# Designs tried in a protein design run: peptides against a protein of PDB entry 1BH9. Part 54

Target 1, 89 residues: chain A of PDB entry 1BH9
Amino acid sequence: FSEEQLNRYEMYRRSAFPKAAIKRLIQSITGTSVSQNVVIAMSGISKVFVGEVVEEALDVCEKWGEMPPLQPKHMREAVRRLKSKGQIP

## One batch from the design tools (peptide; made by RFdiffusion4, then SolubleMPNN)

Design b2_p13_8_s2 (from b2_p13_8, 4 letters changed)
Fold by OpenDDE base, seed 1:
Structure b2_p13_8_s2 (fold): chain B 89 residues (1-89), chain A 13 residues (1-13)
Amino acid sequence: as target 1 above (89 residues)
Amino acid sequence: SMLQAVIDAILES
């Protein structure tokens, strides 16, 4: 990857979902309140998932001979490829 | 949006 691609990837890796938003989302699914530890765990898992998609999307962008920023078409293709590889359901 | 594109792609089956 180019320096530009690495910088963008690191930006995503350093990003974090707001705890309050994650908590609300989980609670909307479970129907009850959840502990801070659950929120932390789910936030981490979600971040890893998004990171994997973004990493694949950056690879797609490069392989298509295009330059960042990522576009929706890169994200769609990334998810498709990850599913084909069995890396995501 | 990019987010919607990801969601749509995940739901493809």
Scores: peptide ipSAE 0.025, ipTM 0.558, DockQ to the pose 0.097
Fold by OpenDDE base, seed 2:
Structure b2_p13_8_s2 (fold): chain B 89 residues (1-89), chain A 13 residues (1-13)
Amino acid sequence: as target 1 above (89 residues)
Amino acid sequence: SMLQAVIDAILES
């Protein structure tokens, strides 16, 4: 791993979704209140999902012969590829 | 925005 990759990983590890925001988001979708455990679980799943999408987007950027920073087109293509691979519905 | 791009891509089912 390059220093750049390690730095990105470290930033990813330190990042986290605010519990209050996640709770509000879930409740806006479900229409009902959710427990703290549900918020914790969804926060973890969301972080993993974001990590996978970003990793795929970086791969797309590289394969297209482009340089950072990532652009919306990389993110859109990443999602399409992950769906194609069956990694997301 | 990048976030909107991700959301749109996910919704394109």
Scores: peptide ipSAE 0.025, ipTM 0.553, DockQ to the pose 0.103
Fold by OpenDDE base, seed 3:
Structure b2_p13_8_s2 (fold): chain B 89 residues (1-89), chain A 13 residues (1-13)
Amino acid sequence: as target 1 above (89 residues)
Amino acid sequence: SMLQAVIDAILES
């Protein structure tokens, strides 16, 4: 890893979704209570998802001949590409 | 925001 990549990874690794917020979000969708294990699992999946989107966005940025920081247009394109590749619904 | 951009993109069809 380059120093910049390492810094990004460290920031990513240190980031986290608050359990209470995730629980509330899931329950707002399902309309029923969920277990702590479901919250933990969903939190992990969500973080991986965010990481994948950011990685794709960085790739988009590079392929467009642009340099970081990422912009909303990179994130939008990343999601579109991931959907087209079947990596996300 | 960046987050809203991602959400909007996910909701796009």
Scores: peptide ipSAE 0.024, ipTM 0.556, DockQ to the pose 0.103
Fold by OpenDDE base, seed 4:
Structure b2_p13_8_s2 (fold): chain B 89 residues (1-89), chain A 13 residues (1-13)
Amino acid sequence: as target 1 above (89 residues)
Amino acid sequence: SMLQAVIDAILES
């Protein structure tokens, strides 16, 4: 792994979604209360998803000969590519 | 990718 990849992972690892916010969001969708374990599971899945999208977006940015920060166009293209690869729904 | 490698390692543990 490159130093850049390692640094990106460290920033990713240190980031987190607030549990209370995730709980409220899930409950707003389901219409019912959810357990702590559900919040933990969904938070983990969400973090993995964001990580995959950001990594792909950075790759897009690089392939386009551009430099960070990421722009909406990079994110849109990343999602498109990940869907094409079957990595996300 | 780096992320996938880490995820795989976690899932295997």
Scores: peptide ipSAE 0.032, ipTM 0.556, DockQ to the pose 0.036

Design b2_p13_8_s4 (from b2_p13_8, 6 letters changed)
Fold by OpenDDE base, seed 2:
Structure b2_p13_8_s4 (fold): chain B 89 residues (1-89), chain A 13 residues (1-13)
Amino acid sequence: as target 1 above (89 residues)
Amino acid sequence: SMLDAVFNAILAS
């Protein structure tokens, strides 16, 4: 791993979604209350999802011969590629 | 998708 990759990983590892916000969001979608365990699980998966998208976006950025920071176009392309690969819905 | 299945499984808990 490069120093840049390590630095990104550390920042990623330190990041987290606010539990209250996640809970409200889930309940908004499901229409019912959810347990803390559900919030924790969903938060974890969401974090992994974001990580995968960002990783793909970085790959897109590199393949396009561009330099960071990531731009919306990289994120959009990343999502499209992940969908085509069947990695995300 | 697999991820969708995981989401659904968790929410169904």
Scores: peptide ipSAE 0.050, ipTM 0.672, DockQ to the pose 0.077
Fold by OpenDDE base, seed 4:
Structure b2_p13_8_s4 (fold): chain B 89 residues (1-89), chain A 13 residues (1-13)
Amino acid sequence: as target 1 above (89 residues)
Amino acid sequence: SMLDAVFNAILAS
């Protein structure tokens, strides 16, 4: 791992979605209230999902001979590749 | 996908 990779991972690890916002988002979709444990679980899986997409996007950026910060085109290509690999729906 | 199944399972809880 490079120093830059370590720094990115540390930032990722320290980041978190606000619980209140996640709760509101879930409730807007389900139409009913959700428990704190559901919010925690969904927050966790969402963070994993974001991590996978960002990791793939960084790989795309590198393969295209470009440097961070990530751009929308990297994110779009990352999603395409992850879908192709069957890692995301 | 597995991820989709996990999301659905959580939302169903």
Scores: peptide ipSAE 0.052, ipTM 0.679, DockQ to the pose 0.082
Fold by OpenDDE base, seed 3:
Structure b2_p13_8_s4 (fold): chain B 89 residues (1-89), chain A 13 residues (1-13)
Amino acid sequence: as target 1 above (89 residues)
Amino acid sequence: SMLDAVFNAILAS
């Protein structure tokens, strides 16, 4: 692994969504209260989802011959590619 | 999709 890859992984590993924010977001969508376990589960899958999108976006950026930081166009293309690959709905 | 199924399962819990 490159130093850059290791650094990104460490930042990703140490990152987390605030539970209160996730709870509020879910409840705003479902219209009802949710359990702590739901918040934990949703937080986990959300982190994985974000990680996959960002990884794809970084790949897009590199393939386009561009340098970070990521831009909205990279994120949009990443989502398109992941959908095409059947990795996200 | 698998991800969609997981989201639905979590929200239904």
Scores: peptide ipSAE 0.042, ipTM 0.665, DockQ to the pose 0.080
Fold by OpenDDE base, seed 1:
Structure b2_p13_8_s4 (fold): chain B 89 residues (1-89), chain A 13 residues (1-13)
Amino acid sequence: as target 1 above (89 residues)
Amino acid sequence: SMLDAVFNAILAS
């Protein structure tokens, strides 16, 4: 990895969704309270999901011969590609 | 999808 790639990875690794916000979101959907373990699990899966989308977007950006930072067009194309691959719904 | 299955499994816990 380049220094820039390492820095991005470290920022990603350290990032996290606020537990309270995730809990509220889940509860708004389920209509009932959820355990801390459910919040932790959902937070982790959500982080992985975001990571996969961003990784694909970076690949799109590179394949288009462009340089970061990512733009909305890269994100939209990434989602389309991941859907076509069956990696996301 | 696999992702949907994971989400549903977690929410069902």
Scores: peptide ipSAE 0.049, ipTM 0.674, DockQ to the pose 0.079

## One batch from the design tools (peptide; made by RFdiffusion4, then SolubleMPNN)

Design b2_p14_3_s1 (from b2_p14_3, 7 letters changed)
Fold by OpenDDE base, seed 4:
Structure b2_p14_3_s1 (fold): chain B 89 residues (1-89), chain A 14 residues (1-14)
Amino acid sequence: as target 1 above (89 residues)
Amino acid sequence: DLVEQYIAELNSLL
């Protein structure tokens, strides 16, 4: 890790989705209450997903010969690339 | 718990 990468990793590691919001979102889809573990799992998966998109977006930014911070165009392109690679649905 | 640990591991790989 570079210093910048380490800093981003630390911020990423410490980030979290609000559990109550995630719980409500899941319950709106399932129509029933969900356990704490389900909320934790879904929150974690969501965090991983965001992390993967950001990582790809950083790669996009670099490949385009641009420098951070990431812009919406990088995020959109990242999603397109991840889909084309079959890494996300 | 186990789920949290698994998630933490996945996060550490990114």
Scores: peptide ipSAE 0.032, ipTM 0.589, DockQ to the pose 0.059
Fold by OpenDDE base, seed 3:
Structure b2_p14_3_s1 (fold): chain B 89 residues (1-89), chain A 14 residues (1-14)
Amino acid sequence: as target 1 above (89 residues)
Amino acid sequence: DLVEQYIAELNSLL
């Protein structure tokens, strides 16, 4: 990893979804209260998912000869590519 | 497939 890649990874590692917001979202779907462990697990999986989409979007941005920050067009293309690869439905 | 894995994990926890 380059120093720049390492710095981006550290920022990603330190990021987190607000627990209260995730809890409310899950409960709005399930119609009942969920445990703290469920919130933690679902937050972790969601972070991994977002991380993979962002990684693909950064690759798209680079391949198009553009520089950060990411734009909606990069995110849309990333999702299309991940679907094409069978990584997401 | 991340979304399917996510749903499967959710179903196992609820």
Scores: peptide ipSAE 0.047, ipTM 0.625, DockQ to the pose 0.035
Fold by OpenDDE base, seed 1:
Structure b2_p14_3_s1 (fold): chain B 89 residues (1-89), chain A 14 residues (1-14)
Amino acid sequence: as target 1 above (89 residues)
Amino acid sequence: DLVEQYIAELNSLL
């Protein structure tokens, strides 16, 4: 891995959704209070999901012979490909 | 399917 790739990974690894914001978001959808464990679990799953989308977008960028930063077109294509693969509905 | 996993996890926890 390049230093740039490692740096991106470390930034991703250290990133986290604010618990309070996630809690509010879930509660706005469910209409009920949620526990801390629910927030932790949902935050983790959400981070993994975002990671997969970004990874796919980076792959798209590379396959198109382009360089970061990611553009909206890469994100749209990533979502399309993930849908095609059955990874997302 | 990550989205389905996400939904399933959410539904199991709530």
Scores: peptide ipSAE 0.065, ipTM 0.641, DockQ to the pose 0.036
Fold by OpenDDE base, seed 2:
Structure b2_p14_3_s1 (fold): chain B 89 residues (1-89), chain A 14 residues (1-14)
Amino acid sequence: as target 1 above (89 residues)
Amino acid sequence: DLVEQYIAELNSLL
């Protein structure tokens, strides 16, 4: 691993979605209150999802011969590629 | 925080 990659991983590992925000977001969609366990589960899978998208976007950026930071076009392309691979719906 | 910025950006794109 490069120092840059390690640094990104460390930042990712330490990051987290605020539980209150996730709870409010879910409730805005479902129309009902959710348990703490649901918030924890949803937070976890959301973090994994973000990690996968960012990783793919970094790959896109590199393959396009471009330099960081990531731009919206990299993230949009990453989502398209992940959909084509069947990794996300 | 870079990760938080990307999360915010992703939320705006999806």
Scores: peptide ipSAE 0.024, ipTM 0.543, DockQ to the pose 0.145

Design b2_p14_3_s2 (from b2_p14_3, 6 letters changed)
Fold by OpenDDE base, seed 1:
Structure b2_p14_3_s2 (fold): chain B 89 residues (1-89), chain A 14 residues (1-14)
Amino acid sequence: as target 1 above (89 residues)
Amino acid sequence: DLVEEYIKEINSKL
C-alpha cells in the first residue's frame, strides 16, 4: 500500500456525517421524527456507500491513465460500473 | 460486499 492510499483510508475511517444534519435530512424526507439508532444506521450505510463509489472512481481514474483529483467523469463512470456489477441499484 | 461493510461500520458505532 502506498502512503497516499493509507492516508485516504485513515481520512475515510475517521470521517463521519454530522448526526444533527443527517437527522434533519431524514426527517425532511419522512415527515416524522427519527431515533438516534436510525440516524446511526443511515449514517453508517451512507458512509459505506460513498466509500465504495469513491474507491471505484479511483480505479476508473487509474485505468484511464489519469491522476487525481477525481473529476465528475470518474464519479459518473464509477456509478455506471457499480450498477452494471449489481453492487448498487 | 456492501452489506458486510455496513455491518462492520454499524458495529463500530453501536
Scores: peptide ipSAE 0.033, ipTM 0.624, DockQ to the pose 0.048
Fold by OpenDDE base, seed 2:
Structure b2_p14_3_s2 (fold): chain B 89 residues (1-89), chain A 14 residues (1-14)
Amino acid sequence: as target 1 above (89 residues)
Amino acid sequence: DLVEEYIKEINSKL
């Protein structure tokens, strides 16, 4: 880990989706009320998903010889690569 | 591994 990578990881670790927003989103899809634990679980998996996409996008940015910040083109390419690898549907 | 990271994330919050 470089110092910069460690700092990014710490910021990622401390980030979180608003619970109320996640609860509303899930309930809008399922049509049924969800427990607090379901909200926590879905928030967690969503955070991991976003983290993996961002990590792939950072790799894309580096491989293209470009510097931060990440741009939409990096995110789009990251999603494409992850789909090709079968890591996301 | 995505699943392992997910479990760690949940366990830290429950």
Scores: peptide ipSAE 0.032, ipTM 0.620, DockQ to the pose 0.049
Fold by OpenDDE base, seed 4:
Structure b2_p14_3_s2 (fold): chain B 89 residues (1-89), chain A 14 residues (1-14)
Amino acid sequence: as target 1 above (89 residues)
Amino acid sequence: DLVEEYIKEINSKL
């Protein structure tokens, strides 16, 4: 890994969604209380999802011959590509 | 792979 890649990885690894906010969001959808493990699981998959989109967006940025920081257009294109590849619904 | 990354993420938190 480059220093930049390592830094991004560490920032990603340390990042987390607010547990209380996730819990409230899930409960607003399910209409019932959820366990801590459910919150952890949903937070985890959400983090992975964001990471995958960002990774694809970085690839888009590079393929377009552009440099970071990522822009909304990179994120939008990343989502389109991931959908096309069947990696996200 | 999204599933594998998810498993790793969950295992790190549980």
Scores: peptide ipSAE 0.032, ipTM 0.619, DockQ to the pose 0.050
Fold by OpenDDE base, seed 3:
Structure b2_p14_3_s2 (fold): chain B 89 residues (1-89), chain A 14 residues (1-14)
Amino acid sequence: as target 1 above (89 residues)
Amino acid sequence: DLVEEYIKEINSKL
């Protein structure tokens, strides 16, 4: 892939959600404590999810003939398209 | 695809 794609990949690869924040968020929803493995699993799937949305949003931005940075409208449209494709619930 | 990427992500951290 291109250097730009490589740079995005490296930034994505190195990115991570803070474990404490994820743990607190999950526990606020479940009403009970969660294990470290649950936090890791949820962090992982969340990272993948965000990556998919951002990639789609960049495509939306380009297809609309607009320039970065991404805006909320791009993110909303990305989610809509991913749902239509059956790639996310 | 998505599942494979998830598995890779999890395996890198567990």
Scores: peptide ipSAE 0.034, ipTM 0.631, DockQ to the pose 0.048

Design b2_p14_3_s3 (from b2_p14_3, 5 letters changed)
Fold by OpenDDE base, seed 3:
Structure b2_p14_3_s3 (fold): chain B 89 residues (1-89), chain A 14 residues (1-14)
Amino acid sequence: as target 1 above (89 residues)
Amino acid sequence: SLVEEYINEINSLL
């Protein structure tokens, strides 16, 4: 890993979604209360999802000959590519 | 993919 990659990984590792916000979001969809384990699981997958999208977006940015920070266009292209690869639904 | 595996896991919890 480059120093920049390591720094990004450290920031990613320390990041987390607010538990209460995740719980409220899930409950707004299900219409019922959810367990702590469901919140933890959903929070985890959400972080993984964001990580994969950001990684792909950084690759897009590089391939386009551009420099960070990421822009919405990189994120949109990343999602399209991940879908085409079958990595996300 | 990892995301799909996690989605399936969460769906089993709901």
Scores: peptide ipSAE 0.063, ipTM 0.650, DockQ to the pose 0.036
Fold by OpenDDE base, seed 5:
Structure b2_p14_3_s3 (fold): chain B 89 residues (1-89), chain A 14 residues (1-14)
Amino acid sequence: as target 1 above (89 residues)
Amino acid sequence: SLVEEYINEINSLL
């Protein structure tokens, strides 16, 4: 890791979605109450998803010959690429 | 992928 990569990783590692917000979001979709374990699992998958998108977006940024910070166009392209690879639905 | 594994886990919990 470069120092920048390490710092980014530390920020990512320490980040977390608020449980209450995740619970509300899930329940807004399902229409029913969900267990704490579901909230924990969904929080985990969400964090992993964000990490994968950001990693792909950084690759897009580099391949386009651009420098950080990431822009919405990098994120959109990242999602498109991940879908085409079957890595996300 | 990790995402797919988590999706499967969530589906089993719902």
Scores: peptide ipSAE 0.076, ipTM 0.661, DockQ to the pose 0.036
Fold by OpenDDE base, seed 2:
Structure b2_p14_3_s3 (fold): chain B 89 residues (1-89), chain A 14 residues (1-14)
Amino acid sequence: as target 1 above (89 residues)
Amino acid sequence: SLVEEYINEINSLL
C-alpha cells in the first residue's frame, strides 16, 4: 500500500453511519420496527457498498487520466461498471 | 459478490 492508499483505508475503517439515521431509514422503507442487530448489519453492508463504489470510482478516475477529487461522473460510471460486472444489482 | 452476499443477509433479517 502507498501512504495515500493507507490513509484512505484508515479513514474508511474509522467511518460509520449514525445508527439512529440508519434505523429511521430502514423503518421508512419497511414500514416496521427493526432490531439493533438489523441496524448494525445494514450499517455494515452499506459501508461495504460505499467502499466498493469508491474503490471503483477511484479506478475510473485514474483510467480516465483525471486527478482527484472524485466527481459525480466517476461515481455514476463506477456504479455502471459494477453492475455490468455483476458486483451489485 | 460481497455486496450481493450482504444484501441477501439483510433480506433474510428483515
Scores: peptide ipSAE 0.073, ipTM 0.659, DockQ to the pose 0.037
Fold by OpenDDE base, seed 4:
Structure b2_p14_3_s3 (fold): chain B 89 residues (1-89), chain A 14 residues (1-14)
Amino acid sequence: as target 1 above (89 residues)
Amino acid sequence: SLVEEYINEINSLL
């Protein structure tokens, strides 16, 4: 467990989506109001999803023999790989 | 995953 990994984890842990924005987004999809708990839950799930994509993207970057920062191509490939692995729909 | 790695690290320290 490297210092870099720890730093990434701490940044990840401290990150959060704006609740109001998430609420509006969910409501735009559901067509009805949602509770605070739903917003919290969805925010958490979304955060985990982003974290997994970023982690995979870092792996992609490394496997391609490239160095951070991540680029859109890494993110796109990460999503493809995660889908291929069945880790995301 | 990052979370799993963190958990493993913490567990190793306990």
Scores: peptide ipSAE 0.025, ipTM 0.502, DockQ to the pose 0.045

Design b2_p14_3_s4 (from b2_p14_3, 6 letters changed)
Fold by OpenDDE base, seed 4:
Structure b2_p14_3_s4 (fold): chain B 89 residues (1-89), chain A 14 residues (1-14)
Amino acid sequence: as target 1 above (89 residues)
Amino acid sequence: DLMQRYIEEINSLL
């Protein structure tokens, strides 16, 4: 992959959801305490989800002949396409 | 390919 793709991957890899915030959010939904492993798993799944949406949005942006940064219209179209492909619910 | 690398990286952290 290109240098640009590598840079995006590095930025993605370095990004993370704050564990405390994720824990609070999950507990708000479940009404019970959650283990550290649950927080880690949910954080990972969430990061994968965000990554898939962003990559699809970048593809949309490129196919429309536009330049970054991504705009809401790219994100909306990305979600639509991913749902159509059955990649997200 | 890139997305697969993302998935593998995340899976290694779980």
Scores: peptide ipSAE 0.033, ipTM 0.598, DockQ to the pose 0.052
Fold by OpenDDE base, seed 5:
Structure b2_p14_3_s4 (fold): chain B 89 residues (1-89), chain A 14 residues (1-14)
Amino acid sequence: as target 1 above (89 residues)
Amino acid sequence: DLMQRYIEEINSLL
């Protein structure tokens, strides 16, 4: 692992979605109040999901012979590939 | 598969 990869992982590890925003978003979809545990779980799942998409996008970027930062085209291709693999809906 | 597990987890908590 490169120092850049370690630094990226550390930044990812420290990142989080605002709990209040996640709670409001979930409740807007479910139409009912949700517990703190639901917010925590959904926040974690969302973070993992974003991480997987970003990881795929980095792979796309590398396979195209390009360098970070990621561009919208990498993210779009990542989503297409993950859908094709059945990893995301 | 992973997304299916996430959906199941969410549904179990709601």
Scores: peptide ipSAE 0.049, ipTM 0.647, DockQ to the pose 0.034
Fold by OpenDDE base, seed 3:
Structure b2_p14_3_s4 (fold): chain B 89 residues (1-89), chain A 14 residues (1-14)
Amino acid sequence: as target 1 above (89 residues)
Amino acid sequence: DLMQRYIEEINSLL
C-alpha cells in the first residue's frame, strides 16, 4: 500500500453508519420494525457497497484523465460499470 | 459474487 492507499483504507475502516439512521431507513422501506441484527448486517453491507462504488469511481476518474475530488458523474459511471460487471445488482 | 452473498444474507434476516 502507498501512503495514500493506506490513508484511504484507514478512513474507510473507521467509517460507520449511525445505527438509528439505518434503522429508520430500513423501516421506512419495509414498513415494519427491524431487529438490531438486521441493522448491523445492513450497515455492514452498505459500508462494503459504498467502498466498492468509491473505489470504482476513483478508477473512472483516473481513466477519464480527471483529478479528484469525485463528482456525481464518476459515481454514476461507477455504478453502471459495477452493474455491467455483475458485481452489484 | 460477494454482493450476492450479502444480499442473500440480508434477505434471510428480513
Scores: peptide ipSAE 0.055, ipTM 0.660, DockQ to the pose 0.035
Fold by OpenDDE base, seed 2:
Structure b2_p14_3_s4 (fold): chain B 89 residues (1-89), chain A 14 residues (1-14)
Amino acid sequence: as target 1 above (89 residues)
Amino acid sequence: DLMQRYIEEINSLL
């Protein structure tokens, strides 16, 4: 990551996930300690990820002829579609 | 895509 990229992720993190919680979650998955910059970057990516899933879920809801609020079924279908498109792993 | 690039960047930091 460049400094500019980290700064962008920092802006995304400022109003989002609790830093300590993200750090704990990452470390629970990776089994290793992570730096502050990694937490910032991961927080930013998580924000983008959630945003893309929600956007896809809204599209699913619309295509199914349904109205908000989003339901778990929309979120599950969104994830399936994004995976099939190769947009998320 | 953008998400894939971000994931790759994060993986390089871990």
Scores: peptide ipSAE 0.038, ipTM 0.635, DockQ to the pose 0.042

Design b2_p14_4_s1 (from b2_p14_4, 5 letters changed)
Fold by OpenDDE base, seed 1:
Structure b2_p14_4_s1 (fold): chain B 89 residues (1-89), chain A 14 residues (1-14)
Amino acid sequence: as target 1 above (89 residues)
Amino acid sequence: SIEDAIEELTKGLE
């Protein structure tokens, strides 16, 4: 890791989705109230998911000989690759 | 992996 990569990782590790926002989002989809445990679980899963997508995108960026910040093209390619690997639906 | 994380995060839900 470069120092910059480490810093990004630390920021990621410390980050979290606001519980209220996640709860509202889930409830907007389900149409019913959800428990705190569901919110916690979904928040954690979402964080891991985003982390893996971003990691793949950074790999794409590097392999294309480009430098951060990430661009939409990196994200699109990352999602494509993860799908082809069966890592995401 | 995502699958491992999902399992770990949801195992405690009742």
Scores: peptide ipSAE 0.037, ipTM 0.626, DockQ to the pose 0.039
Fold by OpenDDE base, seed 3:
Structure b2_p14_4_s1 (fold): chain B 89 residues (1-89), chain A 14 residues (1-14)
Amino acid sequence: as target 1 above (89 residues)
Amino acid sequence: SIEDAIEELTKGLE
């Protein structure tokens, strides 16, 4: 990694979704309370999911010859590409 | 992959 790439990776690695917010979101969908382990698992998988989308979006931005920050159009295109590749449903 | 990540995160969960 370059110094900049390493910095981005460290920021990603240290980032996390607030447990309380995730719990409330899940409960709003399920209609019932969920365990702490469910919150932890969902938080982790959500982080991986977001990370993969952002990584693809950065690639889209670069391939389009554009500069950061990422825009909604990059995120939408990233999702389309990941679906096309069969990486996400 | 996301599928692999789910497996890793749920390994130690009951």
Scores: peptide ipSAE 0.037, ipTM 0.620, DockQ to the pose 0.039
Fold by OpenDDE base, seed 4:
Structure b2_p14_4_s1 (fold): chain B 89 residues (1-89), chain A 14 residues (1-14)
Amino acid sequence: as target 1 above (89 residues)
Amino acid sequence: SIEDAIEELTKGLE
């Protein structure tokens, strides 16, 4: 890892979705209350998902010869590539 | 991978 890559990883590792916000979001979709374990699981899955998308987007940005910050076009291309690789539905 | 993470996070859920 470069110093910049390591820094990004540390920022990602230390970041987290607010538990209360995730709970509210899930409940708004399901219409019913959810357990703490469901919130924890969904938070973790979501973080991994976002992390993989962002990682792919950074790769896209680099391969296109562009500099950060990420733009919507990088995110769109990242999702397209991940779908083609079967990593996301 | 996402699949591995899902399995790890949900294996203990009842």
Scores: peptide ipSAE 0.037, ipTM 0.638, DockQ to the pose 0.038
Fold by OpenDDE base, seed 5:
Formats: sequence, C-alpha cells, structure tokens
Structure b2_p14_4_s1 (fold): chain B 89 residues (1-89), chain A 14 residues (1-14)
Amino acid sequence: as target 1 above (89 residues)
Amino acid sequence: SIEDAIEELTKGLE
C-alpha cells in the first residue's frame, strides 16, 4: 500500500457511527426499541457498506482524471458501478 | 464483502 492508501485506511478504521444515532434511526423506522446487539450489527454493516462505496468512488475519481475530495457525481457513479457488478442490490 | 460482513455480524445475534 502507498502512504496515501494507508492513511485512508487508518481514517476508515478509526471511524464509527455513534451508537445513539444509529439506535434512534433504526427505532424511527421500526417503531420499536432495538437491542444493543442490533445497533452494533447495523453499525458494522453500515461501515462496511460506506467503505465499499467510498473505495469505488475513489476509483471513479481517479479514472476520470480528477483529484479529491470526492464529489456527489463520484458517489452516484460508484453506486451505479457497484450495482452493475452485483456487489450491492 | 458486504455479504460476508452481514453474515459474521449476525451470527451471534439471538
């Protein structure tokens, strides 16, 4: 890995969704309370999902000959490509 | 992958 890649990974690794925010979001959708384990699971899944989208978006940005920061157009294209590859529904 | 992560995270859920 390049130094830049390592730095991005470290930032990703150290990031986390606040448990309280995730809990509130889930409860707003389900209409019922959720357990701590559900919050932990959803937080982890969400982090992996965001990570894969961002990784794809960075690839899009590079292939388009553009420089960071990522823009909405990169994120939209990333989602399209991931769906096309069957990596996300 | 996302599917792998989902499986691992949900294994221990009751």
Scores: peptide ipSAE 0.038, ipTM 0.634, DockQ to the pose 0.038

